# Peptides against a protein of PDB entry 8BZL, part 86

Target 1, 228 residues: chain A of PDB entry 8BZL
Amino acid sequence: SYDRAITVFSPDGHLFQVEYAQEAVKKGSTAVGVRGRDIVVLGVEKKSVAKLQDERTVRKICALDDNVCMAFAGLTADARIVINRARVECQSHRLTVEDPVTVEYITRYIASLKQRYTQSNGRRPFGISALIVGFDFDGTPRLYQTDPSGTYHAWKANAIGRGAKSVREFLEKNYTDEAIETDDLTIKLVIKALLEVVQSGGKNIELAVMRRDQSLKILNPEEIEKYV
Target 2, 242 residues: chain B of PDB entry 8BZL
Amino acid sequence: SRRYDSRTTIFSPEGRLYQVEYAMEAIGHAGTCLGILANDGVLLAAERRNIHKLLDEVFFSEKIYKLNEDMACSVAGITSDANVLTNELRLIAQRYLLQYQEPIPCEQLVTALCDIKQAYTQFGGKRPFGVSLLYIGWDKHYGFQLYQSDPSGNYGGWKATCIGNNSAAAVSMLKQDYKEGEMTLKSALALAIKVLNKTMDVSKLSAEKVEIATLTRENGKTVIRVLKQKEVEQLIKKHEEE

## One batch from the design tools (peptide; aimed at target 1 A24 K27)

Design b1_p23_3_s1 (made by RFdiffusion4, then SolubleMPNN; from b1_p23_3, 10 letters changed)
Fold by OpenDDE base, seed 4:
Structure b1_p23_3_s1 (fold): chain B 228 residues (1-228), chain C 242 residues (1-242), chain A 23 residues (1-23)
Amino acid sequence: as target 1 above (228 residues)
Amino acid sequence: as target 2 above (242 residues)
Amino acid sequence: MEPEPLTERTPELEEWLRRLEES
């Protein structure tokens, strides 16, 4: 019966639908985020675009606002809903508060949205995790992660999706103050981290960079190859 | 209109609210949180289970949240649910302050959240929050206070209590060692370390795995302080020497 | 004062909870 409470506690206290949504995330393409000193970098594994598929339709890195961007792992359709709502909130915030959102604010908004879908009857959890990066108005770089449960945390670096474990292990070993001393080193760190799980080098990586007081830049394959 | 099963939380034939019980089970798997009331202050002590090297700096603490200038809480259970509830606590406290130009009394804040929790057990289309909270605070009405609330929306005031993993064992230890009327903040801190050392599923208690916050009064102002790692290390060392 | 749970903490429930913690 489709009318059953979708997300309920098990006798042992588990929210199985949330756990299953997390499994959906683990099947997603890998995404990585790194916070540098004056830069935030997102990298994602490119899915093999089917023949005749428009590459524009498979963007895994998207801007939420001028100062915030997001990568996700999991269900693309679910991500679209979250992205659209986040964009509306960012614009609404600019109109009402006359300042852009902080990265934490929009992360909390997204997290709250996800949480509500784990607690409301007739709704399933979102099958997505997200890495949200950007700059606060004061110029502070931020990286946050959200999961299907609606949890969120601030990170120096993190990864989500199918290769997340290997990427995180790499980052735990290699993320140092020296490794992020420059923008270029930070970019190299992200690329190296993704190369732990991505086959055939820079051609299968999408990389986005946001520097302090600059707009989001998506690197082309040639630019990525310069770092490899 | 698809009739969503409006009966998410219903009574069993035996009169039990299983979804509330199951929510409480979720809390039982969470890290241990202790609260101890002393004559000269209140403290929260919480287990840190996940030490992630890549975590960014936590503004206050992972499990202890400042609610306002006079109150803090710790949480056991589902983190996302905890975030929602702690945000609501802050909003309630702020709205009260704006409306009445004075801080919300501690018990009133706890009650307001408990009404929300209860509603999520009664109204169709909602599940209970999988979170218990410990509240510490000071107000002019009752002085230093410690409260506990659960997924049902019930709450109580305590001299010492525990939520999360091994909470029953911790409460038993607290009952044995808590000296009514003689509890100083110093002795409460020592007791917290003692209980955590025995109840945490760790081979060795380390300062990295423990968060402690104290609430005191200094010069007629409430001071909420998270202990530094070095201070926690000293407390652990002192306990190991006893 | 111990908070009264919505579900009565019967000895059976307490035993069940204890067993769950030991599983």
Scores: peptide ipSAE 0.014, ipTM 0.477, DockQ to the pose 0.031
OpenDDE base, seeds 1, 2, 3, 5: peptide ipSAE 0.012, 0.006, 0.015, 0.007; ipTM 0.571, 0.576, 0.486, 0.574; seeds 2, 3 fail the geometry check

Design b1_p23_3_s2 (made by RFdiffusion4, then SolubleMPNN; from b1_p23_3, 14 letters changed)
Fold by OpenDDE base, seed 4:
Structure b1_p23_3_s2 (fold): chain B 228 residues (1-228), chain C 242 residues (1-242), chain A 23 residues (1-23)
Amino acid sequence: as target 1 above (228 residues)
Amino acid sequence: as target 2 above (242 residues)
Amino acid sequence: MEPEPLEEETPELREWLERLKNS
């Protein structure tokens, strides 16, 4: 019974439920995030939408607030819970502090939530990793990653999901100041990175862009093809 | 199938809390953290393991956290657990300051967190925190202080100690080289480098793999400073020349 | 009995934490 689910240490000091949750993430669709100079970009591998599935229902990039968005890899249902809580927190912060959250703040909130689900009876870890991007109120672009354990770090670029290793290897080689010199180059970098693992070109990529002082923009397939 | 104990933290027939012991085992695999108390200050030195090309450089301290104006800590163990506990330390310290209009005494902050740790070992449906901490601080009661706490909620004051990987060997070296009553911050820094060089599983100690923070008093104020990479490089170089 | 919840962050404490992290 999941009602009695508990994350406990193994004799060798491992939290197996967290590790298994990380395996669930590795089975998820690939997501990539890149921080540019004045832009943050998220890209996600589109699952082969069943011919009769509404594409609207398969969004893997979600806004948390006007200045923050998130992509995830892993269990979609788990992600929904995290996203909803994060959205509530973002709004609460605006009401109480009178400023939008920093990207670090909301990442820390999500991370703490995940951590709590690794330390309570009747709860299992969230089977998701997330890439959280956005702008702080001072206009600084940020990219964070969090995993099922509740760890989080800031990145210049990173990837999660089934193709993450290949995408990260690509980014490690190709992420340079020159490669992110412009918004367009930054977008191209994300697309190229995803194309390492995504077949059939731009049709199978979901791409979101947030520029400084601008709202989240989801690119349509035609816009994506311009960069390929 | 990896065999794990799925039970809550309960006593074994032998009186052991296996979940606490297993948490401590997890810490044993974590990066080394070292603390040394000197006459004129106290320091933390920690192994930095998370070195990735794509990591944002904004993270100057992976394992050393400022808690308030008079205290800092270093962590060994599960990072997510550490983040929760360090945040809690900061909150406790700040609440105390707001309530009493004076900084929380060092030992009192340590004790407050240790009570939380202990609770997570006693109540059903909770697991221990997989984290040990070193605390450095100054207060008007005891001056410069160094504390260590573990997943059980136990803590103690130390002149020098180590947690994480190869901690036993490090402690042995500290016992051998620590000069009671004669330890300057300068000598403590040198000792920290010496011990880390021997205990870290690296062929060559580099500044990128070591974080060092010092806590001193200047003009009646506590100063917590994370050493710059260049300063750490100088310390390493000096050690290599000896 | 559940262990006491970790301290709740008040808006004032949150602001302080942010200042501390940025210092």
Scores: peptide ipSAE 0.277, ipTM 0.593, DockQ to the pose 0.035
OpenDDE base, seeds 1, 2, 3, 5: peptide ipSAE 0.119, 0.033, 0.095, 0.098; ipTM 0.624, 0.616, 0.591, 0.567; seed 2 fails the geometry check

Design b1_p23_3_s3 (made by RFdiffusion4, then SolubleMPNN; from b1_p23_3, 13 letters changed)
Fold by OpenDDE base, seed 5:
Structure b1_p23_3_s3 (fold): chain B 228 residues (1-228), chain C 242 residues (1-242), chain A 23 residues (1-23)
Amino acid sequence: as target 1 above (228 residues)
Amino acid sequence: as target 2 above (242 residues)
Amino acid sequence: MEPEPLEEETPELREWLERLEKS
C-alpha cells in the first residue's frame, strides 16, 4: 500500500505520511495563539499532570529567543528537535546579522526544516504543528502557524491540537478589535477559547504572555484564575 | 538509489508510530524497575531476573548502571539496546565534563539521550530502542532528581515512577503511598520493597531477585551505593514484619 | 541531523569506562 512507504506521492497525489502526521497533531494537547495590539498570548491545555510527575518537565510553551516563543501540538520528542534547532538559528542570526530574528524568519526556518523531512529519503515528517508568536524589532506583534507539511501562515488567532476545531470556531466568532482592545481582554479571549475544550478552569491551562519590549511571562495558576 | 528500508518507523493512518508502541510493549514484559525521590536522596529498585550463582555479588548489577559520579540509571527492555544506550550516556557525560570542566546537569544528559532515541524513530534504516530508562541523579541546579524516558524520546521528571512489568499497578501503589514532602530515603526504601513485593511476578520477594541503588550527598559529594544482598534482606524482613 | 554516529571510543574514554565499571 502506498501509505506504508516513506513520504511518497500516492497515485491520487497525496502525501500520506504528511496526512498521518497531521493525525498525530490532532491527538496532541490543544494550543491556542492570539495576537493582540501590543501583546501575544499562547495558551495550552495542560494534560492532568500525573500525580508524582514534576510539572517542570511538562512544558508545552517555550522561548525560542527573547522576542519569540512557541507552542506545539503533537509529538513532544519531535518538538524538542525543532525547538533546539530554532534556538540555535535565533542565536546564529543575532551573531551574523546583529539583529534578532523576525517572527516570520524563524517560522520560515522551522517550516523549511519540516518540509525537508517530508521530502528526504529515509525520514518521516515531524508529528507537530506549532504556533509561533513574538515581536519583530519594530514592535509589531506576530502569530504564525506551521504544520507537518512545512506550510506556514500568519494569523490573528489560531489553534492546533485535539480541540483546535472548537477553539477556532470560538475565535472566528469572538475575535474582534474590541475583544483585543486591551492586554487583559486579549488574555481573557485566549482563556475563554481554551475553556471551550478544557474542563476545570485555570488549573488545566498553561498560559504565556509576551508584551511589547518584554520577556515571555508564564502565568501561574493563581494569575490565570483571576481572568476566569 | 538508497533503498527505502521497509523498517523505517512511519505513521499509521491514525497518526500512531506503531514501532514505538511495539517497543513499549516489549518493555512491559521486562523486569520491574522503580524510582523514588526522597528529601535526602533518590533510589532505584529493579527486578533481577538473571540469577547466576557465579555472578560476583559485589560488582554485578543487571539493571542498574552508574553513569558518572552524580548519576545512575536503571533499564527495562532489550539488554543489547540498554547496553548501547548506557554506554552512550557515559560518553555524553564524559564529553561534557571534558568540554566544560563541570559535570553534566542531570536533565541535559537525559535530554541528550532522548534526542538520540527520537532520531531512531524518525530516520530510515533504524528501529526504536526497545528500552525505557529511569535516571537518578544530583546536580547543583535541581538537587536530587528522578527521570523516566521511553523509546519515543519523551522524558519526564518524577517523584516516584515505575517501568517494566506491572508498571501501571506499581505507579498506582506509589500514588497511594508516596507522601510528598515527607519522604525520607528510609521510607522510600520501605516503599520500594512494598511495591516490588506486590508487582513482581514472584511468589515471594527475595533479596537475590532485587537490586537497589541509592544516591545521596555526603560532605558535598554524591555517593552512589548499590545495597548488599544482606541489606536488601533486612528491608524485606522488615516489610514482612509490618 | 543524521543520527550522530556513536562516536568511536578513544582509549582515554575506554579507560574511564573501565574504571567506572570497577567502582
Scores: peptide ipSAE 0.022, ipTM 0.605, DockQ to the pose 0.027
OpenDDE base, seeds 1, 2, 3, 4: peptide ipSAE 0.051, 0.000, 0.007, 0.000; ipTM 0.608, 0.590, 0.519, 0.504; seeds 1, 2 fail the geometry check

Design b1_p23_3_s4 (made by RFdiffusion4, then SolubleMPNN; from b1_p23_3, 13 letters changed)
Fold by OpenDDE base, seed 2:
Structure b1_p23_3_s4 (fold): chain B 228 residues (1-228), chain C 242 residues (1-242), chain A 23 residues (1-23)
Amino acid sequence: as target 1 above (228 residues)
Amino acid sequence: as target 2 above (242 residues)
Amino acid sequence: MEPEPLEEETPELREWLERLESS
């Protein structure tokens, strides 16, 4: 059965392991990314933090570098591997090139890593999609999405995970120049988008904001509630 | 051509890693292990199933392992896998100490092992480890800590948690009885006994069937202590009187 | 990164482990 082989082509030209990895992503918590004028915003559905769990160990939004952050949907352990490798590459780039990575560069690096795991014998694909946001050195905000296949594209806004379809539909209708005119409006757009699929309001949302020439800021629940 | 090993963990059509799930099922049949974080310490409590009267070696702890001076763990699952992973934890901790001349931070040790576990779910010719671990430790960064890791390489920090047999019921009880901010090591020990008494399908909890270790700070040093049978008996007796 | 092979115990590591277990 081609379904039980490492990533090989089916007779119909499908890479089933990649497709199945995409199904793993669809079961993941919803993440949304929006590029504003001078801001990038990531939002993630907080699965009900189990009572007694330390929230610091369940972060779905992480910095890759000072100018780049990432959210993911899918297998958390797989994501950790990708994040660590990306962080190493960001630091290596700073040391060798003496400049921070562009968002496109690090996205391409991650995408290439994922692609190799779809082609290498004895490896399964990464069961993750990622939203990668940040600022290039010129101050341009960027949003990229990558999937288990290693494909990547630039976006104005996008969503991944279990609620991605509904969130994308919302964004397609509501993402306008007016809706992202200010940082606050951009944040509000992300929150509203997540609320399409997240129950019980702002308590179940993790939100990160990166403004131009500023570090990643994780909003606390009280700050999120102000936008609801 | 690296031969495709049929043992490689692969995705199902539904995006599930069945080998990981099956490993987790195996852990569900293992003896119960509890971890509870207190203000003044952290503890592990584990069910001892293999009381072979003929075992000459009074293993002080069958399921609780000291990893370094500041950390210990408890295991649920395949014994051979557990031995390999606990040894690896010790090696990682020692290498770090040698390299940096300071003890490895607790979370860093946990993540290092979790990356290994994850690799065994992704690389060919490997099966997942059939083991979940509870980690207790102290470091200067976060103080007393409790972590849980599973065969997938996922981990989390906890105030209280359970792995192994009847873990879901135990977790439910912990959620009900754990008082955040008010948990002393003494109260944590009492809670551990209470939960084990209900989780272990035994009419009477005996000290022979329970291992307990505590991690505390005394005079700026970490102290890891396995409770003596008499101490466990006293805890059980106190519980029966309540 | 290939999964790092489980490192074999060096004699030095074994001695350390023995001390750790006897403590």
Scores: peptide ipSAE 0.015, ipTM 0.587, DockQ to the pose 0.027
OpenDDE base, seeds 1, 3, 4, 5: peptide ipSAE 0.005, 0.000, 0.017, 0.018; ipTM 0.578, 0.575, 0.590, 0.586; seeds 1, 3, 4, 5 fail the geometry check

Design b1_p23_4 (made by RFdiffusion4)
Pose (drawn by RFdiffusion4):
Structure b1_p23_4 (pose): chain A 225 residues (1-47, 50-199, 201-228), chain B 238 residues (1-200, 205-242), chain P 23 residues (1-23); non-standard residues A62 YCM
Amino acid sequence: SYDRAITVFSPDGHLFQVEYAQEAVKKGSTAVGVRGRDIVVLGVEKKAKLQDERTVRKICALDDNVCMAFAGLTADARIVINRARVECQSHRLTVEDPVTVEYITRYIASLKQRYTQSNGRRPFGISALIVGFDFDGTPRLYQTDPSGTYHAWKANAIGRGAKSVREFLEKNYTDEAIETDDLTIKLVIKALLEVVQGGKNIELAVMRRDQSLKILNPEEIEKYV
Amino acid sequence: SRRYDSRTTIFSPEGRLYQVEYAMEAIGHAGTCLGILANDGVLLAAERRNIHKLLDEVFFSEKIYKLNEDMACSVAGITSDANVLTNELRLIAQRYLLQYQEPIPCEQLVTALCDIKQAYTQFGGKRPFGVSLLYIGWDKHYGFQLYQSDPSGNYGGWKATCIGNNSAAAVSMLKQDYKEGEMTLKSALALAIKVLNKTMLSAEKVEIATLTRENGKTVIRVLKQKEVEQLIKKHEEE
Amino acid sequence: SEYEAQQKVLEHWAENPPTEKPN
């Protein structure tokens, strides 16, 4: 089989294929995640008439208690999502507990990291925001990128214009903003309205403590706008 | 040998996949192919690129392929690659029927093939398939459906879409004329002739298939030349 | 090297790049 080393070091210690994978993420639609007190919210920018909205979604459930949003190559994302879904079931089988948000994040990150050091393969061209709750009810938000690095965040953005949205969230992520569920959802819509020039072209989802993923209707989003 | 390896599965500096983009260029030079969803069925309209006089026409169709009892598809791009992929679609549909004893839902069949296409872009060092497919079908979950896939493995559901030559002009005509939720098969047939009229008119130059439900069973039929010649006459009056 | 071979291929593709497509 094909064994060509695709990800290699360059002078100065750069891994060019990884950096190029990060460029693919920037070409992706904006995704925003906010961790609230008892709620986590994900929002994504949408790119069209005659298209079935159900089929092209950027927010996916990995397990009953974990879901994710992504930016970048949509085909690479389907592969990573299905790999994570299979791992969530393997964990329930072996430990008899649902996966922690951290566990599945570590798994997705290590999968991505393996694709930066394996022969015959290019890196995954996606970043992911992963949200959910732990057994003790603690809300979580993690980010993964193509290098395999992962971190926890109070709030974050990935994809096109992520730097601008991040700078908005830094100034606006306060206790007042995440005091209630309505204000937590509102902060995500405001963060997206910063780069979407829009309001009717946004998808949004909410996850509450042990209540599973709820995707909001267009009519419910129009009320906030 | 590293010297002769064209490295078909790497990123460009901008995060682009050049072989995928070149493959999509090949599809843009293929025969026009469009699909339209309606309340009582789904249709595929295709431009025949085999319009030579000395051709025999031995099959019931040239560009429209039955995948299983409830599904058909059409292709744009490299014909040989399309043969490999359509044979694989039939195998996936039969593997699902064997396992679950029920027909494969349409989206599950599209996802399964797209995973194969995505793998060719990430590892193996091979050129990708130069094929875009339109899928039409019916399942107990979502009823009548239309899907499109491209060489990277991306797919989407559509009420109407077009692939191949002059597809951008065709998508424009569909946005203007398609009445969302009010389309019947007869009106969708009229719109298909209208769209092919601009982007290309003769019955020998076009191929039309319809998918409908009759007595709880799916019917996939290629329209005879007589029915196509009558549809062309009905439009010229407009 | 593997690095130099990749650069040579990317420079050759830059001479006639394909039409860009969305993700």

Design b1_p23_4_s1 (made by RFdiffusion4, then SolubleMPNN; from b1_p23_4, 8 letters changed)
Fold by OpenDDE base, seed 4:
Structure b1_p23_4_s1 (fold): chain B 228 residues (1-228), chain C 242 residues (1-242), chain A 23 residues (1-23)
Amino acid sequence: as target 1 above (228 residues)
Amino acid sequence: as target 2 above (242 residues)
Amino acid sequence: SEYEHLQKVLEERAKNPPTPQPL
């Protein structure tokens, strides 16, 4: 009997392996994404880097392409697989279509990948949710979220991981057109949202900003503290 | 019944991969391996458990493997799994060298193996590798490096770390005694002996029970050297005199 | 069913959780 990982329906119609993968995501560090007018911002809760660990090797925000970046919550090793495949697809798209991917396109690719791992015998779901942000070629800022099921949706703002509920509740109250009127206000909104669940100030936050026609910028702790 | 735990690569209701956790538990019973990064080099120190008088070949290294000219690793866990993974590391490194005519960067080699490890946690009909690895290396990008990987396919860079038996206690000691920015290879060797002496469940540390390898740069070349038993004896003796 | 068996196994494991995985 091949002990194949099988995602099967329960008698009541649940895909428990998918739901359990979502529980793995809920144990992950909190990530937040916000779409501004001309900016997209990702923030992630820094796990306390173990003393003697190289911080460089602990990255929760990564570029998929020049115009797209991703934060994730859940299994880091699973995330690496998804990131690598997404990067390959972004490059392939540039080579074949001669344009960068849209944020929706790469999100759909990732979502389809995840979905296949929920339906294929001998595979378990990916234990990750992702926030995917970037700019389309027309300069439109985008934010998408994916989960272990392979669902995806566009958002104005969203959060994933252990603090996601509290962060979402904060964003639901505080995300207004006024709150995102400027890039700085948008950044401040993300920081404030993360501070709902992150103990200690800007030292425990990783923040990445992508402005229209600009490269991804990871803010240093000092830059983050200016917004606190 | 534990027999029903045979289904690998599934999430628990709490979102846990128990087979990966059990693989990590198996590693906790393996011999201790230490890695320490210094300014002028990096080292691995590993416990030798299988000292049998009837072993024909004193394998110079039971737990430390040269991967290429610029990298070595030590292994904690299932020996057969370790052999498979270390062979794969060598193959990956050689394929890269042939393809690019330059040595594989340290982190890329680690990542490539970690992707394999991850796959064994996601694809059915596979079990996780019951192995954690410490990697030491040098490359032109980051200089001397130390990495740790586990059965999940996670990895991280470290200044000092430990895997295997009593690893938590060893890590605590390393955190106390590791001097950031001031660590010489000499001081790292002394620290390795100190930690092993306390973490190995032995009345007295002996050179026969310890493997140490150093990775240094000499004249623009990487030098990987397994310490001779006499050198290890001297390190132990020095520690006993302090 | 295979599902019911799997659920029972998972529930039994959940009663004796091993050391948490690093996430």
Scores: peptide ipSAE 0.030, ipTM 0.686, DockQ to the pose 0.573
OpenDDE base, seeds 1, 2, 3, 5: peptide ipSAE 0.000, 0.006, 0.008, 0.016; ipTM 0.590, 0.590, 0.603, 0.594; seeds 1, 2, 5 fail the geometry check

Design b1_p23_4_s2 (made by RFdiffusion4, then SolubleMPNN; from b1_p23_4, 9 letters changed)
Fold by OpenDDE base, seed 4:
Structure b1_p23_4_s2 (fold): chain B 228 residues (1-228), chain C 242 residues (1-242), chain A 23 residues (1-23)
Amino acid sequence: as target 1 above (228 residues)
Amino acid sequence: as target 2 above (242 residues)
Amino acid sequence: SEYEHLQKVLEERAKNPPKPQPL
């Protein structure tokens, strides 16, 4: 059975383990990314944290470096491995090249890592998609998406996870130059997009903002409610 | 028989490498890529499939990649596999340049990648790359060149060829219309549009769905140029008027 | 233009090949 094997081709040319990893991503909490003019914004659906669970341990948005952050959908344990590898690469790049990574560079690194897990014996694909945002050293904002296959593309806006279809449909309709004209409008766009799939308003949204020449800022619930 | 289909690339009792054949099947469903060699240049033309409104204007050349100053390639198959192989091509070319202080010969670069592809068909715990490539280049040894490679690690030089969806039909059309010794880059571009218009499963060919790169020599230097959308539109328009 | 940007990306990729990563 091709579906239970290591990642091999089916007779019709499918990599079923990669496709099934993509199904694992579709079961994940929704994440959205939007590139503004001088801002990048990530938003994630907060899973109903069990009342006794420490919220700090459930974060789906993380910094890879000072100029790059990532949100993911899918298997949290798989994501930790990818994040750690990416962080090491970001630091290694700073040491060897004396510059921070470009967003494309680190995306390509992550994509290559994922691809290798689709072509190595005794390994399964990573059950994660990622939205990777940040600024290049020239100050250009970037948004990339990568999937379990190791494919990646640059986006103006995108979404991953269980609500991704509805969020993308919203973004396709509402992403305009006017809608991202200011930082605040860009943040509002992300929140509105997530509200298409998140029932309990701003309390169930994790939002991170990176502005040009600024560090990653995670908005608190009160700050999010100001945009709703 | 089915036991060999799901294992690491091994020979069937009939001597077939089913994982390689299945990788080739995956490529058959990929967007069309074609290459045409002319007297004054060489071109790649590729189908764009991933047109999404939210894509950044950084259209990754979905399928065409500059490898060095003298070579480019086009890919058909799994995008992630293609990214790995195109990066490897660039690294091989750069290492050669640093070592020998001259550009890598076109065929040597193709061969180096084909050896990697072959290894992924022979060593346990690897799957074949689900990618075929077309290579265009210029070197001082053979001038303008076009190569094709497949998941097995086989390659060959071509005057015109096609990979991906409807490749067999495209190759048949190229065989009919390719005029050996008389092919200009201009005529090659026209032929590329003609073939793509017939082989792409689209009602109307549009410039947004076609990527074209040309490789020429100007003042003793190789020039690799991706055609602008307006140039592709003009080529399509000319074809529609004929 | 999109094509000019693509050309720049292709040129940059050719000039700055990624670090060798094991396949």
Scores: peptide ipSAE 0.009, ipTM 0.494, DockQ to the pose 0.020
OpenDDE base, seeds 1, 2, 3, 5: peptide ipSAE 0.000, 0.000, 0.007, 0.000; ipTM 0.587, 0.587, 0.601, 0.587; seeds 1, 3, 5 fail the geometry check

